# Peptides against a protein of PDB entry 1MQS, part 60

Target 1, 223 residues: chain A of PDB entry 1MQS
Amino acid sequence: ILKMLFLNKDLNNNDNITTITDDIFNQQEIIWKVLILDIKSTATISSVLRVNDLLKAGITVHSLIKQDRSPLPDVPAIYFVSPTKENIDIIVNDLKSDKYSEFYINFTSSLPRNLLEDLAQQVSITGKSDKIKQVYDQYLDFIVTEPELFSLEISNAYLTLNDPKTTEEEITGLCANIADGLFNTVLTINSIPIIRAAKGGPAEIIAEKLGTKLRDFVINTNS

## One batch from the design tools (peptide; made by RFdiffusion4, then SolubleMPNN)

Design b2_p15_6_s3 (from b2_p15_6, 5 letters changed)
Fold by OpenDDE base, seed 1:
Structure b2_p15_6_s3 (fold): chain B 223 residues (1-223), chain A 15 residues (1-15)
Amino acid sequence: as target 1 above (223 residues)
Amino acid sequence: MKPITHSNMFTSANN
């Protein structure tokens, strides 16, 4: 998250959030920027950073993407939002309106190819593609509750997976969603987990899906 | 593991 807030530059310090922000705040000229969030990403950010930490990272204001926002044409904007058609359309509208000087776009999870193509097409039509400085998949679609505990914030997951009335399709869909969340978490932690799952149930489905995603990712990044 | 990034994905129409 801090790396994202500093425009995805490499941060040399593996120290705690406070030390990193203090060191950067004291050593570098602060680039003031706007942070644009949605409901999910707000929960993610709030789980690990305080308002003062955002300020130290150069965030002058933060707002919800769906909120009416005043134009700041001389200020760069960081978007950290879910990869949805709605959010893409809003970003493009903000671009058309010259709402900010520069656009640093970060999605909370992997942006599907069709949505990436849609974003590219819409931006090209505006003639303002030069204002788009970065597009990232951040893989940050979870909240941190404790130093060694996280949540995917999936409501009624346990109930749905254990209700005998739930269809196989619903179970498979939910397992895929859980696997996506776990995948994002693993990428953030930057370590390959040992996966232990019970056989013959949703846990096995999740483990297999996660394993496949991790293998595919490793193959694609090493090539 | 590093996030997938698309740096400078969009080129200005004028250049």
Scores: peptide ipSAE 0.035, ipTM 0.512, DockQ to the pose 0.072; fails the geometry check
Fold by OpenDDE base, seed 3:
Formats: structure tokens, C-alpha cells, sequence
Structure b2_p15_6_s3 (fold): chain B 223 residues (1-223), chain A 15 residues (1-15)
């Protein structure tokens, strides 16, 4: 998250988060930015950062993407939002209206190809593609509840997985969603986990799906 | 994580 707030510049790994903020403040010209969030990403940010931390990162204003926002044509904007058609349309509308000087777009999870193509097409039509400075998949689709505990914030997951009335398709779909969330978490931690799951249930399905995603990722990054 | 560069974004849209 901090890396994103500093426009995805490489933060030297060896410095404690507390030391990084003080040293970055002393050495780098603070670029003041606007942070645009949705409901989900607001929860993610709020779980790990305080308002003072945002200010230290150069965030002057933060707002919800669906709210009416005043134009700040001389200020760069960081979007950290869910990869949805609605959010893409709003970003493109903000681009059309010259709402900000520069656009740094970060999605909370992987942007599907069809939505990426839609974004690219719409941006191309505006003739303002030069204002889009970066687009990132951040894989930050979870909430940190405690230093070593996180939540995927999937409503009724336990009930759905244990209700005998739930269809196999619903279970499989939910397991896929859980595996995606876990995959995002693993990528954020930047460590390959040992996966252990009970046999014969949803846990095994999740473990297999996650294992497949991790293998595919390793293959694609080493190639 | 590899950034989606401008070049990659628009090449994917044109293919």
C-alpha cells in the first residue's frame, strides 16, 4: 500500500516502515496527491493506515469514487478501486473532464482482459491517454484485522460452505473466490506458502485452486 | 509485480 501511495517507486526493503516514512520525507520532494477509493478499498486502507500516514505519503484529500468530487486539474490522482466496469467508466469520465492532472490507476485485484480492453478503448477515444501514467493490479483484496491475521471479507462464507442446500456450483464458485483472495494475499506477502488442507471438503478444493494459481504464477514469472 | 505499461495496455487493445 505504501509503495502504491508513493507511485509504485521501489522502496528499499531493508528499512522498517517507520524509518521509511521519515527518510522518504527528508529526501524526496513530497508530491501532493488525491486518493480516490471505493467502499472496499477504503476498508483495506483503513485497516493498515491512519489519516496521518496518508498525509505523510502526500495524500491531501481522499474521497469515494462515486461521490461528487471537485476538479483539481493541477493535482495528480491515485485511484485504488475494485476492477469493475462502473469504476472504469467513472475514471474515464474523470479523464474526459480533466478532473486531475495525472491518473495513477491501481486495482485492488487483477483486472480482467475484457475490462482492460474496455479501459484502453475508452481512454483512446478521449485522446488523453498521456494523462494515464500507470495502471497496476495491486492484489490487495483483503483486510488486515491483526498483525498476523487477515480477512477476505466474504459474507456468509462459512454458512454457504456448510449448508447442505448449497449447490456444488455455488460451493465451487465460492471456493474459487476464496482461492483468489488467498492468492492475492500470498503475492502481497511475497512468500510461497505451505498449503495444508483437510481432505474431502471445500478446504481441499480451495487448496487445489490456490496451488494451481501459484504454480501458474511461478511459471509465468520465470519465463 | 510487473506494471501494466502504456505500451502493453494499448497493444492488447489493438490485438
Amino acid sequence: as target 1 above (223 residues)
Amino acid sequence: MKPITHSNMFTSANN
Scores: peptide ipSAE 0.044, ipTM 0.546, DockQ to the pose 0.057
Fold by OpenDDE base, seed 5:
Structure b2_p15_6_s3 (fold): chain B 223 residues (1-223), chain A 15 residues (1-15)
Amino acid sequence: as target 1 above (223 residues)
Amino acid sequence: MKPITHSNMFTSANN
């Protein structure tokens, strides 16, 4: 998150910032910028950072993407939002209207190819692609509740997975979503876990999906 | 984390 707030610049060659210290903020050039969030990313940020931390990172204003926002054409903006069509459309509209000077786009999870193509196409049509400075998948689609505890914020997951009325398709879909969230968490921690799951249930499905994602990621990064 | 580069973004849109 801090790396993102500092425009994805390398923070003192230590990729593993495990502790937020004042030293991190003092070593970076402060660029004043706006932070644009959605409901989900707001929860993510709020779980780990205080308003004062945002200020130290150069965030002067933070706002929800769906809310009316005043134009600040001379101020760069960081978007940290879910990879949705709606958010893309809003970002493009903000680009069209010159709402900000520069656009640093960060998605909370992986942007699907179709949405990436849509974003690219729309940005191309605006003729303002030069204002898009960064597009990142941040893999930060989780909330930290305690130092050693996180939540994927999936409502009724336990009930859905254990309700005999739930269809196999629904279970499989939910397991995929959980695996995606876990994958994002693993990438953020930057450590490959040992996956252990009970056999014959949703846990196994999740483990298999997560394992596949991790393997694919390792293959693609080493290639 | 690899940035989605402009070049990759636009090449994918034209494909």
Scores: peptide ipSAE 0.067, ipTM 0.553, DockQ to the pose 0.055
Fold by OpenDDE base, seed 4:
Structure b2_p15_6_s3 (fold): chain B 223 residues (1-223), chain A 15 residues (1-15)
Amino acid sequence: as target 1 above (223 residues)
Amino acid sequence: MKPITHSNMFTSANN
């Protein structure tokens, strides 16, 4: 998150930032920015950072993407939002209206190709592609409750997976969502896990889906 | 694992 707030610049050699220290902020050039969030990303940010931390990271204002926001044409914007069509459309509208000077777009999870293409197409039509400085998949679609504890914020996941009335489709869908969340978490932790799951249940489905995603990612990053 | 960066997505092929 801090890396994102510093425009994804390499935070010096201490990749193992386990603690937010003043030293982290002092090592970076502070550029004043606006931070645009959605409901989900707000929860993510709020779980790990305080308003003062945002200020130290150069965030002057933070707002919800769906809120009416005043133009700040001389101020760069960081978007940290869910990869949805709605959010893309709003970002593009903000771009069209010159709401900010520069656009640093960060999605909470992987942006599907179709949405990426849609974003690219819409931006191209605006003729303002030069204002888009970066687009990132941040893989931060989870809440950190404690330094060693996170939540995917999936309501009733356990109940749904264990209710005999739940359809296979619902289970499979939920398992996919869980696998996506775990994938994002793994990418954030930057460690390849050993996946162990019981056979014959949702755990196996999740493990398989996660394993596939991780393999695909490794293949794509090594190529 | 580093986030996937799409920095060049909008480099107009000004060819």
Scores: peptide ipSAE 0.023, ipTM 0.526, DockQ to the pose 0.076; fails the geometry check

Design b2_p15_6_s4 (from b2_p15_6, 6 letters changed)
Fold by OpenDDE base, seed 4:
Structure b2_p15_6_s4 (fold): chain B 223 residues (1-223), chain A 15 residues (1-15)
Amino acid sequence: as target 1 above (223 residues)
Amino acid sequence: MKPITHSNMFTSANS
């Protein structure tokens, strides 16, 4: 998150920043910028950072993407939002209206190819592609409750997975969502886990899906 | 995390 707030610049050679210290903020050139969030990303940010931390990171204003926001044409903007068509459309509209000077777009999870293409197409039509400085998948679609504890914020996951009335499709879908969340978490931690799961249940499905995603990611990053 | 570069973003949209 801090890396994102510092426009994805490398904060320190030591990737092992486990604690937010004043030293992190002092080593970076502060660029004043606006932070645009959605409801989900607001929860993510709020779980790990305080308003003062945002300020130290150069965030002058933070707002919800769906809120009416005043134009700040001389101020760069960081978007940290869910990869949805709605959010893309709003970003593009903000671009069209020259709402900000520069656009640093960060999605909370992987942006599907079709949405990336949609974003690219819409941006191209505006003729303002030069204002888009970054587009990142941040893989931060989870809430940190404690330094060593996170939540995927999937309501009733345990109940749904264990209710005999739940359909196989629902279970499979939920397992996919969990695997996506875990994948995002793994990428954020930047450590490949050893996956162990019980056989014959949702845990195995999740493990397989996660394992596949991780393998695919490793293959694609090493190519 | 690989940045989606401008070049990659716009080339993929036109292909």
Scores: peptide ipSAE 0.070, ipTM 0.554, DockQ to the pose 0.057
Fold by OpenDDE base, seed 5:
Structure b2_p15_6_s4 (fold): chain B 223 residues (1-223), chain A 15 residues (1-15)
Amino acid sequence: as target 1 above (223 residues)
Amino acid sequence: MKPITHSNMFTSANS
């Protein structure tokens, strides 16, 4: 998160900032920026940072993407939002209207190819692609509840997975979503876990999906 | 984390 707030610049060779210290903020040039969030990313940010921390990171204003926002054409904006068509359309509209000087786009999770293509196409039509400085998948679609505890904020997951009335398709879909969230969490921690799961249930499905994602990621990063 | 570069975005959009 802090790396993102500092425009994804390397924070003094310590990629593993596990503790928010005042020293982190003092080492970087403060560029004043606007932070644009959605409901989900707001929860994520709020779980780990205070308003004062945002200020120290150069965030002067933070707003919800769906709310009316005043133009600040001379101020760069950081978007940290879910990878949805709706959010893309809003970002593009903000680009069209010159709402900000520069656009640093960060998605909370992986942007699907179709949405990436849509974003690219829409941006190309605006003729303002030069204002988009960064596009990142941040893999930050979880909430930190405690230093060693996180939540994927998936409502009724336990009930859905254990209800005999739930279809196999629904279970499989939910397991995929859980695996995606876990994958994002693992990438954020930057440590490959040992996966252990009980056999013959949703846990195994999740473990297999997660394992596949991690293997694919390792293969693609080493290539 | 690898940035999605403009070149990659536009190449993907045109492919």
Scores: peptide ipSAE 0.066, ipTM 0.542, DockQ to the pose 0.056
Fold by OpenDDE base, seed 2:
Structure b2_p15_6_s4 (fold): chain B 223 residues (1-223), chain A 15 residues (1-15)
Amino acid sequence: as target 1 above (223 residues)
Amino acid sequence: MKPITHSNMFTSANS
């Protein structure tokens, strides 16, 4: 998250958030930015950062993507939002209207290819592609509740996975979503876990899906 | 994690 707030620059310090923000605040010229969020990303940010931390990261204003926002044409914007068609359309509209000087787009999870193509096409039509400075998949679709605990914020997951009335398709779909969330978390932690799961249930499905994603990722990063 | 670079985004849209 902090890397994103600093325009995805490498932060050399593995120190506490406070130490990192203080060091950066003291050493570098603060680039003031607007942070554009949605409901999900707001929860994510709020789980790990305080308002003062945002300020130290150079965030002067944070707003919801769907709310009416005043134009700040001389201020760069960081978008940290869900990879949805709606959010893409809003970003493009903001680009068309020159709402901000620069656009740093960060998606909370992986952007599907079709949406990436849509974004690229729409941006191309505007003739303002130069204002799009970054597009990232941040893999930050989870909530940190405690230093050693996180939540994927999937409502009724336990009930759905254990209800005999739930269809196999629903279970498989939910397991895929959980695996995606876990994958995102693993990438954020930057540590490959040992995966252990009980056999013959949703846990195994999740473990297999997660394992596949991790293997694919490792193969693609080493190539 | 490879950033989706500006160049990569628009080259993929034109192919």
Scores: peptide ipSAE 0.067, ipTM 0.530, DockQ to the pose 0.055
Fold by OpenDDE base, seed 1:
Structure b2_p15_6_s4 (fold): chain B 223 residues (1-223), chain A 15 residues (1-15)
Amino acid sequence: as target 1 above (223 residues)
Amino acid sequence: MKPITHSNMFTSANS
């Protein structure tokens, strides 16, 4: 998250959030930025950072993407939002209206190819592609509640997985969603997990899906 | 993780 707030520059990982923000605040001229969030990403940010931490990172204003926002044409904007068609359309509209000087786009999870193509196509039509400075998949679709504890914030997951009325398709779909969340968490922690799951149920499905995603990722990163 | 670069984004739109 801090890397994202500092425009994805390499930060020395060994320092506490407070130390990093204080050192950067003291050593470098603060570039003031606007942070644009959605409901999900707001929860993610709020779980690990306080308002004062955002200020130290150069965030002067933060707003929801769906809120009416005043133009700040001389200020760069960081978007940290879910990879949805709706959010893409709003970003493109903000670009068309010259709402900000520069656009640093970060998605909370992997952006599907079709949405990436849609974004690229819409941006190309605007003729303002030079204002988009970065596009990242951050893989930050989880909430940190305590040290060594996180939540995917999936409502009724336990009920859905254990209700005998739930269809196999629904279970499989939910398991895929859980596996995606776990995958994002693993990438953020930057450590390969030991996966233990009970056999013959949703836990096994999740473990298999997660295992596949991790293997695919390793293969694609090493190529 | 590799960023989606400006070049990569617009190459995909033209394919």
Scores: peptide ipSAE 0.078, ipTM 0.550, DockQ to the pose 0.065; fails the geometry check

Design b2_p15_7_s1 (from b2_p15_7, 9 letters changed)
Fold by OpenDDE base, seed 2:
Structure b2_p15_7_s1 (fold): chain B 223 residues (1-223), chain A 15 residues (1-15)
Amino acid sequence: as target 1 above (223 residues)
Amino acid sequence: MQNVLNKYKNYVLVS
């Protein structure tokens, strides 16, 4: 998260948040930025950072993407939002309107190829592609609750997975979402997991999906 | 379109 707030520059991850922010704040000229969030990413940010941390990271203001935001044409913007068509459209509209000087786009999870192509197409039409400085998948769609504990904040997950009335399609979809969240967590922790799951249920589905995602990622990274 | 996509081939996966 801090790396993102510093425009994805390399940071020493071994230090605590306070040390990192203090060191950077003292050593570098602060670049003031706008942080654009959605509801989900707000929860993510709030779980690990305080307002003071945002300020030290050069965040002058943070707003929800769906809120009416005042234009700041001379200020760069960091978007940290869910990879949705709606958010893409809003970003493109902000680009069209020259709402900010530069656009650093960070998605909370992987942006599907079709949406990336859509973004590219829309941006090309605007003729303002030069204002988009970064596009990242951050893989930060989980909430840190306490040390060594995180939550995907998926409402009614347990109920859905254990309700006999739940359809196979619903279960499969939910398992995919859980696997995505776990995948993001694994990447964030930067540790290779040992996956153990009970057979014959949602746990197995999740494990298989997660395993596939990890394998695909490794293949793509080594390519 | 292709030029735009090429620009964003530097699409970075960040953990």
Scores: peptide ipSAE 0.000, ipTM 0.342, DockQ to the pose 0.271
Fold by OpenDDE base, seed 3:
Structure b2_p15_7_s1 (fold): chain B 223 residues (1-223), chain A 15 residues (1-15)
Amino acid sequence: as target 1 above (223 residues)
Amino acid sequence: MQNVLNKYKNYVLVS
């Protein structure tokens, strides 16, 4: 998250948040930025950062993407939002209206190809593609509850997986969703996990799906 | 692995 707030520059991962922000604040002129969030990303940011941390990262103001926002044409903007058609349309509209000086777009999870193409097409039509400086998949679709614990915030997951009335399709779908969340977490941590799961239940399904995703990702990145 | 993961996190927008 801090890396994103510093325009995806490499940061030393061994330092705590305070040390990183203080060092950067002291070494470089702070570039003041606007942070645009949605409901999900707000929860993610709030779980790991304090208001003072945002300020030290150069965030002068933060707002929800769906809220009416005043133009700040001389200020760069960081978007950290869900990869949805609605959010893309709003970003493009902000671009058309010259809402900000520069656009750093970060999606909470992977942007599907069709939506990426849509974004590219709409931006091309505006003639203002030069204002879009970055487009990233951040893979940050989770909430940190403790230093070594996180939540995917999937409502009624336990109930759904253990209710005998739940269909196999529903279970499989939920397991896929969980696997996606875990995949994002693994990518964020930047380490390959050892996956262990009990046989004969949802845990095995999740483990297999996650394993497949990780293997596919490694293969694709090495090609 | 970390370097590889970081490399493919970014999209390139072509105008």
Scores: peptide ipSAE 0.000, ipTM 0.296, DockQ to the pose 0.131
Fold by OpenDDE base, seed 1:
Structure b2_p15_7_s1 (fold): chain B 223 residues (1-223), chain A 15 residues (1-15)
Amino acid sequence: as target 1 above (223 residues)
Amino acid sequence: MQNVLNKYKNYVLVS
């Protein structure tokens, strides 16, 4: 998250959040930025950072993407939002209206190919592609509840997976969602997990899906 | 037309 707030530059610091923000704040002139969030990403950010941390990271103001926001044409904007068509359309509209000076776009999870193409096409039409400086998949689609605990914030997941009335399609879909969330968490932690799951149920499905995703990722990043 | 470069889940829009 801090890396994102500093425009995805390598911080090369393993210190705690406070030390990192203090050091950066004191070492260089702060670049003030606007942080644009959605409801989900707001929860993610709030679970890890305090308001003072955002300020020290150069965030002058943070707002919801759907909120009516005042133009700040001389201020760069960091978007950290879900990869949805709606959010893409809003970002493009903000670009058209010259709402900010620069656009650093970060998606909470992987942007699907079709949406990437849509974004590219719309941006091309605006003629303002030079203002888009970054587009990243951040893999930050979870909430940190405790130092050693996180949540994917999936309501009634246990009930759904264990209800005999739940269809196979519903189970498969939910398992995929859980695997995606776990995948994002693993990438954020930057450590290879040991995956243990009970046999013969949804847990095994999730474990297999997660394993596949991790293997695919390793192959793609080493290419 | 814009080209999109995709590497390591980081994207760059190129005109």
Scores: peptide ipSAE 0.007, ipTM 0.352, DockQ to the pose 0.206
Fold by OpenDDE base, seed 5:
Structure b2_p15_7_s1 (fold): chain B 223 residues (1-223), chain A 15 residues (1-15)
Amino acid sequence: as target 1 above (223 residues)
Amino acid sequence: MQNVLNKYKNYVLVS
């Protein structure tokens, strides 16, 4: 998150910042910028950073993407939002209106190819692609509840997975969502886990999906 | 030592 707030620049050549210290902020040049969030990413940010931390990172203003935001044409903007069509459309509209000077787009999870193509197409039509400085998948779609503990904030997940009335389709869908969340968490931790799960249930499904995602990611990033 | 993954993916937009 801090790396994102510093425009994804290297923070002392250390990708494994585990603690927020004043030293992190003091070593970085402060660029004043706007942070644009959605409801989900707000929860993520709020779980690990305080308002003062945002300020130290150069965030002057933070707002929800769906809010009516005042133009700040001379100020760069960091978007940290869910990879949805709605958010893409809003970003493009902000681009069209020159709402900010520069656009640093960060998605909370992987942007599907169809949405990436949509974003690219819309941006190309505006003729303002030069204002888009970054587009990242940040893989930060989770909430840190306490040190060494996180939540995917999936309501009634346990009940749904263990209710005999739940359909196979519902189970499969939920397992996929959980695997996506775990995938994001693993990437954020920046280490490959050993995955162990009980056989014959949702845990196995999740483990297999997660394992596949991780393997695919490693293959694709090393190619 | 555990293998490390890239924690983010950057996209290139076509202008």
Scores: peptide ipSAE 0.005, ipTM 0.322, DockQ to the pose 0.109; fails the geometry check

